# Peptides against a protein of PDB entry 4Y8H, part 16

Target 1, 222 residues: chain A of PDB entry 4Y8H
Amino acid sequence: TTIVGVKFNNGVVIAADTRSTQGPIVADKNCAKLHRISPKIWCAGAGTAADTEAVTQLIGSNIELHSLYTSREPRVVSALQMLKQHLFKYQGHIGAYLIVAGVDPTGSHLFSIHAHGSTDVGYYLSLGSGSLAAMAVLESHWKQDLTKEEAIKLASDAIQAGIWNDLGSGSNVDVCVMEIGKDAEYLRNYLTPNVREEKQKSYKFPRGTTAVLKESIVNICD

## One batch from the design tools (peptide; aimed at target 1 T52)

Design b2_p15_5_s3 (made by RFdiffusion4, then SolubleMPNN; from b2_p15_5, 5 letters changed)
Fold by OpenDDE base, seed 4:
Structure b2_p15_5_s3 (fold): chain B 222 residues (1-222), chain A 15 residues (1-15)
Amino acid sequence: as target 1 above (222 residues)
Amino acid sequence: APTFGSGPRLVGPAP
């Protein structure tokens, strides 16, 4: 997995690759790693796929209830705190590594959370097995006062670094843009750089192209 | 190490 978050002048962008794995097996080529906690608070997940989805749904539900109870728009720091406390309670057994981002009445926010419940803050963040590949791009090209378009490009370039260089990352780039005063823009398959070209040859051969040289039926009960 | 039988992983940093 490669997941990133990048703050820009008026908001935050998160991005993810779309590969899911089971050891050496690609389980899904086009999984969704971006999850909605609330309308304006999204996260990207790495770790156990079920844990990332389940924990974000649980906190999303609790954030909605909290929002209703308090008569306030959900805050990213509230989601962060709920996630952190939940993950810490389970001592890293919930295998969720999250980049949490959003906009709220206090502004734009970007955080990361590790499975043991530690949290980080930054203007740009990366997590997953592709995090170092992504961070190399981020460190090279990040600047203050990024535009929305520059931040989307930087985030997508960082995810592509994971796609190309990390075994655990691949296929497509998903993006979610959270701009102050706007609805969240979820860009599923924003980039699809791994579309397989048309096969130059058809591998449909006439029946009988490969001859059966010998057949033997063995009864294993004799 | 992710035990065989854990569902699909979104590979995190190697522990």
Scores: peptide ipSAE 0.256, ipTM 0.742, DockQ to the pose 0.068
OpenDDE base, seeds 1, 2, 3, 5: peptide ipSAE 0.236, 0.240, 0.242, 0.238; ipTM 0.729, 0.734, 0.734, 0.736

Design b2_p15_5_s4 (made by RFdiffusion4, then SolubleMPNN; from b2_p15_5, 5 letters changed)
Fold by OpenDDE base, seed 4:
Structure b2_p15_5_s4 (fold): chain B 222 residues (1-222), chain A 15 residues (1-15)
Amino acid sequence: as target 1 above (222 residues)
Amino acid sequence: GPTFGSGPVLTGPAP
């Protein structure tokens, strides 16, 4: 997995690759790693797929209840606190590594959370097995006062660094843009750089191309 | 490093 977050002048962007694995097996080539906690608070997940989805859904539900109870729009720091307390309670046994980002009445926010409940803050963040590949791009090209378009490009370039250089990352780039005063823009498959070209040769052969040399039927019920 | 369950993994940092 490669997940990133980048703050820009009027909001925050998160991005992810779309590969899921089971050991050496690509389980899903186009999984969704971006999850909605609330309309304007999204996260990117690395770790155990089920844990990332379940924890974000749980906190999303609790954030909705909290928002209703307080009659206030949910805050990213509230989601962060709920996530970290939940993860800390389970002492890293919930395998969720999250980049949490969003916009709220206090502004734009970008955080990361590790499975043991530690949290970080930054203008740009990366997590997952592709995090170092992504961070190399981020460190090289990040600047203050990024535009929305520059931040989307930077995030996408960082995810692509994971796609090309990390075994655990692959296929496509998903993006979610959270701009102050706007609805969140979820860009599923924003980039699809791994579309397989048409095969030059058809491997459909006529019946009988491979001769049957021998057939034997064995009864195993003796 | 993180231990992943039997389900699909969104690979975290190498342990």
Scores: peptide ipSAE 0.190, ipTM 0.710, DockQ to the pose 0.080
OpenDDE base, seeds 1, 2, 3, 5: peptide ipSAE 0.176, 0.163, 0.169, 0.179; ipTM 0.718, 0.702, 0.695, 0.720

Design b2_p15_6 (made by RFdiffusion4)
Pose (drawn by RFdiffusion4):
Structure b2_p15_6 (pose): chain A 222 residues (1-222), chain P 15 residues (1-15)
Amino acid sequence: as target 1 above (222 residues)
Amino acid sequence: SVNDLRNTRAEEILN
């Protein structure tokens, strides 16, 4: 996995590739690694796939209940605190590596969370197996006072460095933009640079090619 | 699977 987060003028953008691996095998060519914790707080996860999904939904659920209880829009630091304390309690056995970003009444925020529970603050961040390819791009091209468009280009360029140069990353680029005073825009498959070429031949078989021993109608009714 | 759950959630968000 390659995932990034980049701050800009009036908010924050996060991006991720879409490859899932089981050893050297690509298990999923197009999985979503961008998760909604709340409407304006989004999370990019790397590590154990089920852990990142489960820990993100659990905290997302508790944030919703907390938002209702307090009659307030949720803050990113609450998601950060809840996630880090949960991951710390599990001593690194829940393998979730997260970039948490969003906007709230306090402003725009960008954080990273490692599985043992430590958290970091930054204007640009990258996690996952492709993090070095992405960081090399971020360290080369990031500057203070990015526009929204520049931040989106820098984030997807960082993801692309992971797609092309890291065997743990591939397929597409997902993006989510959280800008102050506006709805968060989730850009699923923002870039699709790895479209499979047309196959040389159709392998549709002549009907009856497969030998059958029996048939029967299956009762799915009551 | 977990990837199916993720993609289902993404589709629900975009609906």

Design b2_p15_6_s1 (made by RFdiffusion4, then SolubleMPNN; from b2_p15_6, 7 letters changed)
Fold by OpenDDE base, seed 4:
Structure b2_p15_6_s1 (fold): chain B 222 residues (1-222), chain A 15 residues (1-15)
Amino acid sequence: as target 1 above (222 residues)
Amino acid sequence: SVADARNARAAALLS
């Protein structure tokens, strides 16, 4: 997995690759790693796919209840706190590594969370097996006061670095843009750089192309 | 069961 977050002048962008793996097996070529906690708070998940989905849904539900109870729009720091306390309670057994980002009445926010419940803050972040490939791009091209377009490009370039260089990352780039005063913009398959070329040959052969060399009927009833 | 081992390994790591 390669997941990133990048702050820009009026919001935050998160992005992810779309490969799921099971050891050496590509389990899914186009999985979704961006999860909605609330309408304006999204996260990207690395680690155990089921845990990232389940924990974000659980906290999303609790954030909605908290929002209703407090009569306030959900805050990214509230989601962060709920996530970290939950993950800490389970001592890293919930294999969720998250970049949590969003906009709320206090502004735009970008955080990361590790499975043991530690949290980080930054203007740009990367997690997953592709995080170093992504971070190399981020460190090379990040600047203060990015535009929305520059941040989307930087995030997508960082994800592509993971796609090309990390075995655990691949296929497509998903993006979610959270801008202050706007709805979140979820861009599923924002980039699809791995579209397979048309096969040079058709491997559809007529029935009977492979001959049956031997048939045996075994009676298994005594 | 083989199914349980598959489910335990089926932690699709979003690595």
Scores: peptide ipSAE 0.130, ipTM 0.603, DockQ to the pose 0.060; fails the geometry check
OpenDDE base, seeds 1, 2, 3, 5: peptide ipSAE 0.126, 0.119, 0.121, 0.108; ipTM 0.599, 0.600, 0.589, 0.600; seeds 1, 2, 3, 5 fail the geometry check

Design b2_p15_6_s2 (made by RFdiffusion4, then SolubleMPNN; from b2_p15_6, 6 letters changed)
Fold by OpenDDE base, seed 2:
Structure b2_p15_6_s2 (fold): chain B 222 residues (1-222), chain A 15 residues (1-15)
Amino acid sequence: as target 1 above (222 residues)
Amino acid sequence: SVFDRANARADEILS
């Protein structure tokens, strides 16, 4: 997996590759690793696919209830706190490694969470087996005051570094853009750089293509 | 650390 988050001047973008694996096998070539916690708070997940999906749905449900109870729009730091406390309770046995990002009444935010419940903050982050490939791109090209378009490009370039260089990453780039004052923009398969060309030939041949070189009839009854 | 064991277990998204 390669997942990234990048802050820009008016919001935050997250991105992910679309490969899932079971050991040496590609299980899904186009899985979705971006999850909606609330309308304006999204996360990208690495680790166990089922755990990343389940934990984000659980926290998303509780964030909605909390929002209704408090009559306040959901905050990214609330989601962060709920996620880290839940993960800590299970001592790393819930295999969820998350980049959490969003916009709320306090501004734009970007965090990461590890399975044991530790958290980090930054203007750009990467996680997963492809994180070093992604970080090489981020460290080379990140600057302050990125535009939306520059941030999307930087994030997608970082994911592509994982796609090309990490065995655990592959296929496509998914993107979610969360800009202050706008709805979240989920860009499923923003890039599809691995579409296979049409096969030039078929190995389906008419019956009889293989020549019969010899025929014999043997009586096997005594 | 990016090379810690916890991060290493994020090598795959298992499904």
Scores: peptide ipSAE 0.256, ipTM 0.629, DockQ to the pose 0.043
OpenDDE base, seeds 1, 3, 4, 5: peptide ipSAE 0.014, 0.249, 0.020, 0.023; ipTM 0.411, 0.717, 0.608, 0.566; seed 3 fails the geometry check

Design b2_p15_6_s3 (made by RFdiffusion4, then SolubleMPNN; from b2_p15_6, 7 letters changed)
Fold by OpenDDE base, seed 2:
Structure b2_p15_6_s3 (fold): chain B 222 residues (1-222), chain A 15 residues (1-15)
Amino acid sequence: as target 1 above (222 residues)
Amino acid sequence: SVSDRANERARELLS
């Protein structure tokens, strides 16, 4: 997996690859690794796919209940706190490594969470087996005061670095853009750089294509 | 061990 987050002047973007693996096998070429916690708070997940999905759904449900109870829009720091406390409770046995991002009444936010419940903050982040490939792109091209378009490009270029250089990453680029004062923009398959070309030839040969070089009949019973 | 197989299955689900 390669997941990234990038802050820009008026919001935050997250992106992910779409490969799911089972050991050396590609289990799914086009899995979704971007999860909605709330309308304006999204998460990218690395690690165990089922755990990332389940934990983000659980926290999403609890954030909705909390929002209704408090009559307040959900905050990214609330989701962060709930996620880290839940993951810490399970002592790293929930294999979820998350980039959590969003916009709320306090502004735009970008965080990462590890399976044992540690958290980080930054203007750009990467996680997963492709994180070093992604970080090489981020460190080379990140600047302050990115536009929305520059941040989407940077995030997608960083994911592509994972797609091309990490065995655990592949297929497509998914993007979610969270801009202050707007709805979240989920761009499923924003890039599809691995579309299979049409097969030029068929390996279906007519019967008799393989020549019989020799035939012998042997009586086994006297 | 049973724990190693469980960990291996959990690793197989690492995306």
Scores: peptide ipSAE 0.030, ipTM 0.431, DockQ to the pose 0.048
OpenDDE base, seeds 1, 3, 4, 5: peptide ipSAE 0.021, 0.009, 0.015, 0.014; ipTM 0.452, 0.339, 0.359, 0.388; seeds 3, 4 fail the geometry check

Design b2_p15_6_s4 (made by RFdiffusion4, then SolubleMPNN; from b2_p15_6, 9 letters changed)
Fold by OpenDDE base, seed 4:
Structure b2_p15_6_s4 (fold): chain B 222 residues (1-222), chain A 15 residues (1-15)
Amino acid sequence: as target 1 above (222 residues)
Amino acid sequence: SVSERRNAAADALLA
């Protein structure tokens, strides 16, 4: 997995690759690693796919209840705190590594969380097996006061570095843009750089192309 | 069992 987050002048962008693996096997070529916690708070998940989805749904539900109880829009720091306390309680047994980002009445925020419940803050972050490939791009091209378009490009370039260089990453780039004063823009398959070309030959053969060499019927009732 | 946990971890979809 390669996941990234990048802050820009008026918001935050997160991005992810779309490969899921089981050891050396590509299990899914187009999985979704961007999860909605609330309308304006999204996360990218690395680690165990089921854990990343389940923990974000659980915290998303609790954030909605908390928002109703407090009569306030959800805050990214509230989601961060709930996630880290939950993950810490389970002592790293919930295999969720998250980049949590969003916009709230206090501004735009970008955080990371590790499975044991540690948290970091930054203007740009990467996690997953492709994190070093992504970070090489981020460190080379990040600057202060990025535009929305520059941040989307930087995030997508960083994910592509994971796609091309990390065995655990692949296929497509998903993006979610959270800009202050706007709805979140979820861009599923924002880039599809690995579209397979049309096969030069059809492997659909007429029925009977493979001959039956021998048939035997055995009565199992005698 | 520890073996079941190992197998479950090996069979886990990684994102």
Scores: peptide ipSAE 0.136, ipTM 0.600, DockQ to the pose 0.049; fails the geometry check
OpenDDE base, seeds 1, 2, 3, 5: peptide ipSAE 0.108, 0.135, 0.112, 0.132; ipTM 0.612, 0.621, 0.605, 0.617; seeds 1, 2, 3, 5 fail the geometry check

Design b2_p15_7 (made by RFdiffusion4)
Pose (drawn by RFdiffusion4):
Structure b2_p15_7 (pose): chain A 222 residues (1-222), chain P 15 residues (1-15)
Amino acid sequence: as target 1 above (222 residues)
Amino acid sequence: SYTFKYAPFNESSGF
């Protein structure tokens, strides 16, 4: 996995590749690694796939209840605190590596969470196996006072460095933009640079090619 | 009981 987060003028953008691996095998060519904790707090996860999805939904659920209880829009630091204290309690056995970003009444925020529970603050961040390829791009091209468009280009360029140069990353680029005073825009498959070429031949078989021993109708009714 | 509106409806992160 390669995931990035980049701050800009009036908010924050996060991006992720879409490859899932089981050893050297690509288990999923197009999985979503961008998760909605709340409408304007989004999360990019790397590490154990089920852990990132489960820990993100659990905190997302508790944030929703907390938002209702307090009659307030949720803050990113609350998601940060709840996630880090949960991951710390599990001593690194829940393998979630997260970039948490969003906008709230306090402003725009960008954080990263490692599985043992430490958190970091920054204007640009990258995690996952492709993080060094992405960081090399971020360290080369990031500057203070990015526009929204520049931040989106820098984030997807960082993801692309991971797609092309890291065997743990591939396929597509997902993006989510959280800008102050506006709805968060989730850009699923923002870039699709790895479309499979047309196959040389159709392998549709002549009907009857497979030998059958029996048939029967299956009762799915009551 | 209450039904959640947001996070439980995220796409899968893969396998």

Design b2_p15_7_s1 (made by RFdiffusion4, then SolubleMPNN; from b2_p15_7, 9 letters changed)
Fold by OpenDDE base, seed 4:
Structure b2_p15_7_s1 (fold): chain B 222 residues (1-222), chain A 15 residues (1-15)
Amino acid sequence: as target 1 above (222 residues)
Amino acid sequence: SYVPQIAVYNPSAGV
């Protein structure tokens, strides 16, 4: 997995690759690693796929209830606090590693959370097995006061570094842009750099191409 | 017996 977050002048962008694995096996070539906590608070997840989805849904539900109770738009720091306390309670047994980002009445925010409940803050972050590949790009090209377009490009370039260089990352780039004063823009498969070329041959053969060598009918009734 | 494999969004080995 490669997941990143990048702050820009008027918001925050997160991005992710789309590979899921089961050991050495690619389980899904086009999974979704970006999850909505609230309309304007999204996260990118690494770790156990089910845990990342479940924990974000749980906190998303609690954030909605909290928002209704307080009559306030949900805050990224509230989601962060709920997530970290939940993860800490389970002592790392919930295998969720998250980049949490969003916009709220206090501004734009970008955080990371580890499975044991530690949190970090930054203007740019990366997690997952591809995090070092992504960070190499981020450290090389990040600057203060990025535009939205520059941040999307930087984030997507960082994800691509993971796609090309990390075995645990692959296929496509998903992006979510959270700009102050706007709705979140979820860009599923923003980049699809690994589209397979058309096969040179058709492997549809006429019926009977494979000969039947033997047939037997067995009674399975006692 | 089949042990189901868990789908993973591969985390960093060091993180």
Scores: peptide ipSAE 0.321, ipTM 0.795, DockQ to the pose 0.046
OpenDDE base, seeds 1, 2, 3, 5: peptide ipSAE 0.313, 0.316, 0.312, 0.302; ipTM 0.791, 0.797, 0.790, 0.777

Design b2_p15_7_s2 (made by RFdiffusion4, then SolubleMPNN; from b2_p15_7, 7 letters changed)
Fold by OpenDDE base, seed 3:
Structure b2_p15_7_s2 (fold): chain B 222 residues (1-222), chain A 15 residues (1-15)
Amino acid sequence: as target 1 above (222 residues)
Amino acid sequence: SYTLTGAVYNESAGV
């Protein structure tokens, strides 16, 4: 997995690859690693696929209830706190590693969470087996005061570094853009750089290629 | 180590 987050002048971008694995096997070539916690708060997940999805759905539900109770738009730090407390309670047995990002009335935010409940903050972050490949790109090209377009490009380039160099990463780039004062923009398969070419051979044989040599009917019921 | 029945979004190059 390669997941990244990048802050820009008026918001935050997260991005992910689309490969899931089971040991040496590619389980899914085009899975979705970006999850919606609330309309303007999204996360990218690494670790156990079921755990990342389940924990984000649970916190998303509780954030909605909290928003209704308080009559306020949900805050990224509230989601962060709920996630870390839940993960810490289970002592790392819930295998969720998350980049959490969003916009709220206090501004734009970008955080990471590890399965044991530790959290980090930054202007750019990467997690997953492809995180070092992604970070090489981020460290080389990140600058202060990025535009939206520059941040999307930087995030997608960082994911591609994981796709090309990490065995656990592959296929496509998904992106979610959260800009202050706008709706979140979820860009499923923003880049599809690994479209498979047409196969050179077909295993469709003409009917009758294997002849029927003999037919017999046996009654086995008394 | 590998998970027998669950799909993974690989979190480490060592797994």
Scores: peptide ipSAE 0.263, ipTM 0.726, DockQ to the pose 0.045
OpenDDE base, seeds 1, 2, 4, 5: peptide ipSAE 0.095, 0.110, 0.266, 0.237; ipTM 0.575, 0.598, 0.739, 0.732; seeds 1, 2, 4 fail the geometry check

Design b2_p15_7_s3 (made by RFdiffusion4, then SolubleMPNN; from b2_p15_7, 9 letters changed)
Fold by OpenDDE base, seed 4:
Structure b2_p15_7_s3 (fold): chain B 222 residues (1-222), chain A 15 residues (1-15)
Amino acid sequence: as target 1 above (222 residues)
Amino acid sequence: GYVFTGAVYNPSAGV
């Protein structure tokens, strides 16, 4: 997995690759690692796929209830706190590693959370097995006061570094842009750099191309 | 969407 977050002048962007694995097996070539906590608060997940989805849905539900109770728009720091307390309670047994980002009435925010409940803050972050590949790009090209377009490009380039260089990352780039004063823009398969070319030959043959050498019918009731 | 329950979004190299 390669997941990243990048702050820009008027918001935050998160991005992810689309590979899931089971040991050495690619389980899904086009999974979704970006999850909505609330309309303007999204996260990218690494770890156990089911845990990342379940924990973000749980906190998303609780954030909605909290928002209704307080008559306030959800805050990223509230989601962060709820996530970290939940993860800490389970002592790392919930295998969720998250980049949490969003916009709220206090501005744009970008955080990371580890499975044991530790949290970090930054203007750019990466997690997953591809995090170092991504961070190499981020450290090389990040600057203060990025535009939206520059941040999307930087995040996408960082994810691609994971796709090309990390065995646990692959296929496509998903992006979510959260800009202050706008709706979140979820860009599923923003980049699809691994589209296979059309096969030069069809391997569909007419019925009967492979000969039946022997047939036996056994009655198991006699 | 669905989550493949046995799948991992690899958090570290080799997982």
Scores: peptide ipSAE 0.274, ipTM 0.733, DockQ to the pose 0.085
OpenDDE base, seeds 1, 2, 3, 5: peptide ipSAE 0.139, 0.026, 0.126, 0.270; ipTM 0.585, 0.563, 0.602, 0.736; seeds 1, 2, 3 fail the geometry check

Design b2_p15_7_s4 (made by RFdiffusion4, then SolubleMPNN; from b2_p15_7, 6 letters changed)
Fold by OpenDDE base, seed 3:
Structure b2_p15_7_s4 (fold): chain B 222 residues (1-222), chain A 15 residues (1-15)
Amino acid sequence: as target 1 above (222 residues)
Amino acid sequence: SYTFTGAVYNESAGV
């Protein structure tokens, strides 16, 4: 997995690859690793696929209830706190590693969470087996005051570094852009750099290729 | 070791 987050001048972008694995097997070539916690708060997940999905749905549900109770738009730090407390309670047995990002009335935010419940903050972050490949790109090209377009480009380039160099990463690039004052923009398969070409041969033979040499009907009931 | 944890989004290189 390669997941990244990048802050820009008016918001935050997160991105992910689309490979899931089961040991040496590619389980899914085009899975979705970006999850919606609330309309303007999204996360990218690494770790156990079921755990990342379940924990983000649980916190998403509780954030909605909290928002209704308080009559306020949900805050990224609220989601962060709920996630970390839940993960810490289970002492790393819930295998979720998350980049959490969003916009709220206090501004744009970008955080990471590890399965044991620790959290980090930054202007750019990467997680997953491809995180070092991604970070090499981020460290080389990140600058202050990125535009939206520059941040999307940087994030997608960082994911591609994982796709090309990490065995645990592959296929496509998904992106979610959260800009202040706008709706979140979820870009499923923003890049599809691994479209498989048509196979040179087919094993679909014409009917009759294998001749019927003999037919017999046997009654097996007495 | 191989465990029955289902599909994963690999979180660590080599693990």
Scores: peptide ipSAE 0.287, ipTM 0.737, DockQ to the pose 0.044
OpenDDE base, seeds 1, 2, 4, 5: peptide ipSAE 0.042, 0.047, 0.035, 0.037; ipTM 0.536, 0.528, 0.564, 0.556

Design b2_p15_8 (made by RFdiffusion4)
Pose (drawn by RFdiffusion4):
Structure b2_p15_8 (pose): chain A 222 residues (1-222), chain P 15 residues (1-15)
Amino acid sequence: as target 1 above (222 residues)
Amino acid sequence: ASYGSASGGVGPAPS
């Protein structure tokens, strides 16, 4: 996995590739690694796939209940605190590596969470197996006072460095933009640079090619 | 299946 987060003028953007691996095999060519914790707090996850999804939904659920109880829009630091304390309690056995970002009444925020529970603050971040390829791009091209468009380009460029140079990353780029005072825009498959070429031949078989021993109608009714 | 191993990097922190 390659995932990034980049701050800009009036908010924060996060991005991720879309490859899932089981050893050297690509298990999923187009999985979403960008998760909604709340409408304006999004999360990018790397590590154990089920852990990142489960820990993100659990905290997302508790944030919703907390938002209803307090009659307030949720804050990113709450998701940060809840996630880090949960992951710390599990001593690194829940393998979730997260970049947490969003906007709230306090402003715009960008954080990273490692599986043992430590958290970091920054204007640009990258996690996952492709993090070094992405960080090399971020360290080369990031500057203070990015516009929204510059931040989106920098984030997807960082993801692309992971897609091309890291065997743990591939396929597409997902992006989510959280800007202050506006709805968060989730850009699923923002870039699709790895479209499979047309196959040389159709392998549709002549009907009857497969030998059959029996048939029967299956009762799915009551 | 997994999203893979993870490491990370951090840029400047805000003041």

Design b2_p15_8_s1 (made by RFdiffusion4, then SolubleMPNN; from b2_p15_8, 5 letters changed)
Fold by OpenDDE base, seed 1:
Structure b2_p15_8_s1 (fold): chain B 222 residues (1-222), chain A 15 residues (1-15)
Amino acid sequence: as target 1 above (222 residues)
Amino acid sequence: MSFGPATGGVGPAPA
């Protein structure tokens, strides 16, 4: 997996690759690694797919209840705190590594969470097996005061570095853009750089292409 | 043979 987050002037972008693996096997070529916690709070997940999905759904549900109870829009720091306390409680046995990002009444936020419940803050972040490939791009091209378009490009270029160089990453780039004062923009398959050309010929031969050379019927009843 | 747990994400896009 390669997941990234990048802050820009008026918001935050997260991006992910779309490969799921089971050891050496590609389990899914076009899975979704971007999860909605709330309308304006999204996360990217690395690690165990079931754990990333389950923990984000659980916290998403609790954030909705908290929002209703407080009559307030959900805050990224509330999601961060709930996630880290949950993950810490399970001592790293929940294999979720998350980049959590969003916009709320306090502004735009970008955080990372590790399975043991540690948290980091940054203007750009990467996680997963492709994180070093992504970070090489981020460290080379990140600047202060990115535009939305520059941040989307930087995030997608960082994911592509994972796609091309990390065995655990592949296929497509998914993007989610969270801009202050707008709805979240989920861009499923924003880039599809691995589309295979249509096969020029079919190996589906007509029936009867293989001749029957010999037949024998054996009676097995006396 | 169990291939172990899947790493990465789930198949369907979030609604």
Scores: peptide ipSAE 0.117, ipTM 0.715, DockQ to the pose 0.054
OpenDDE base, seeds 2, 3, 4, 5: peptide ipSAE 0.115, 0.080, 0.110, 0.047; ipTM 0.718, 0.669, 0.688, 0.670; seeds 4, 5 fail the geometry check

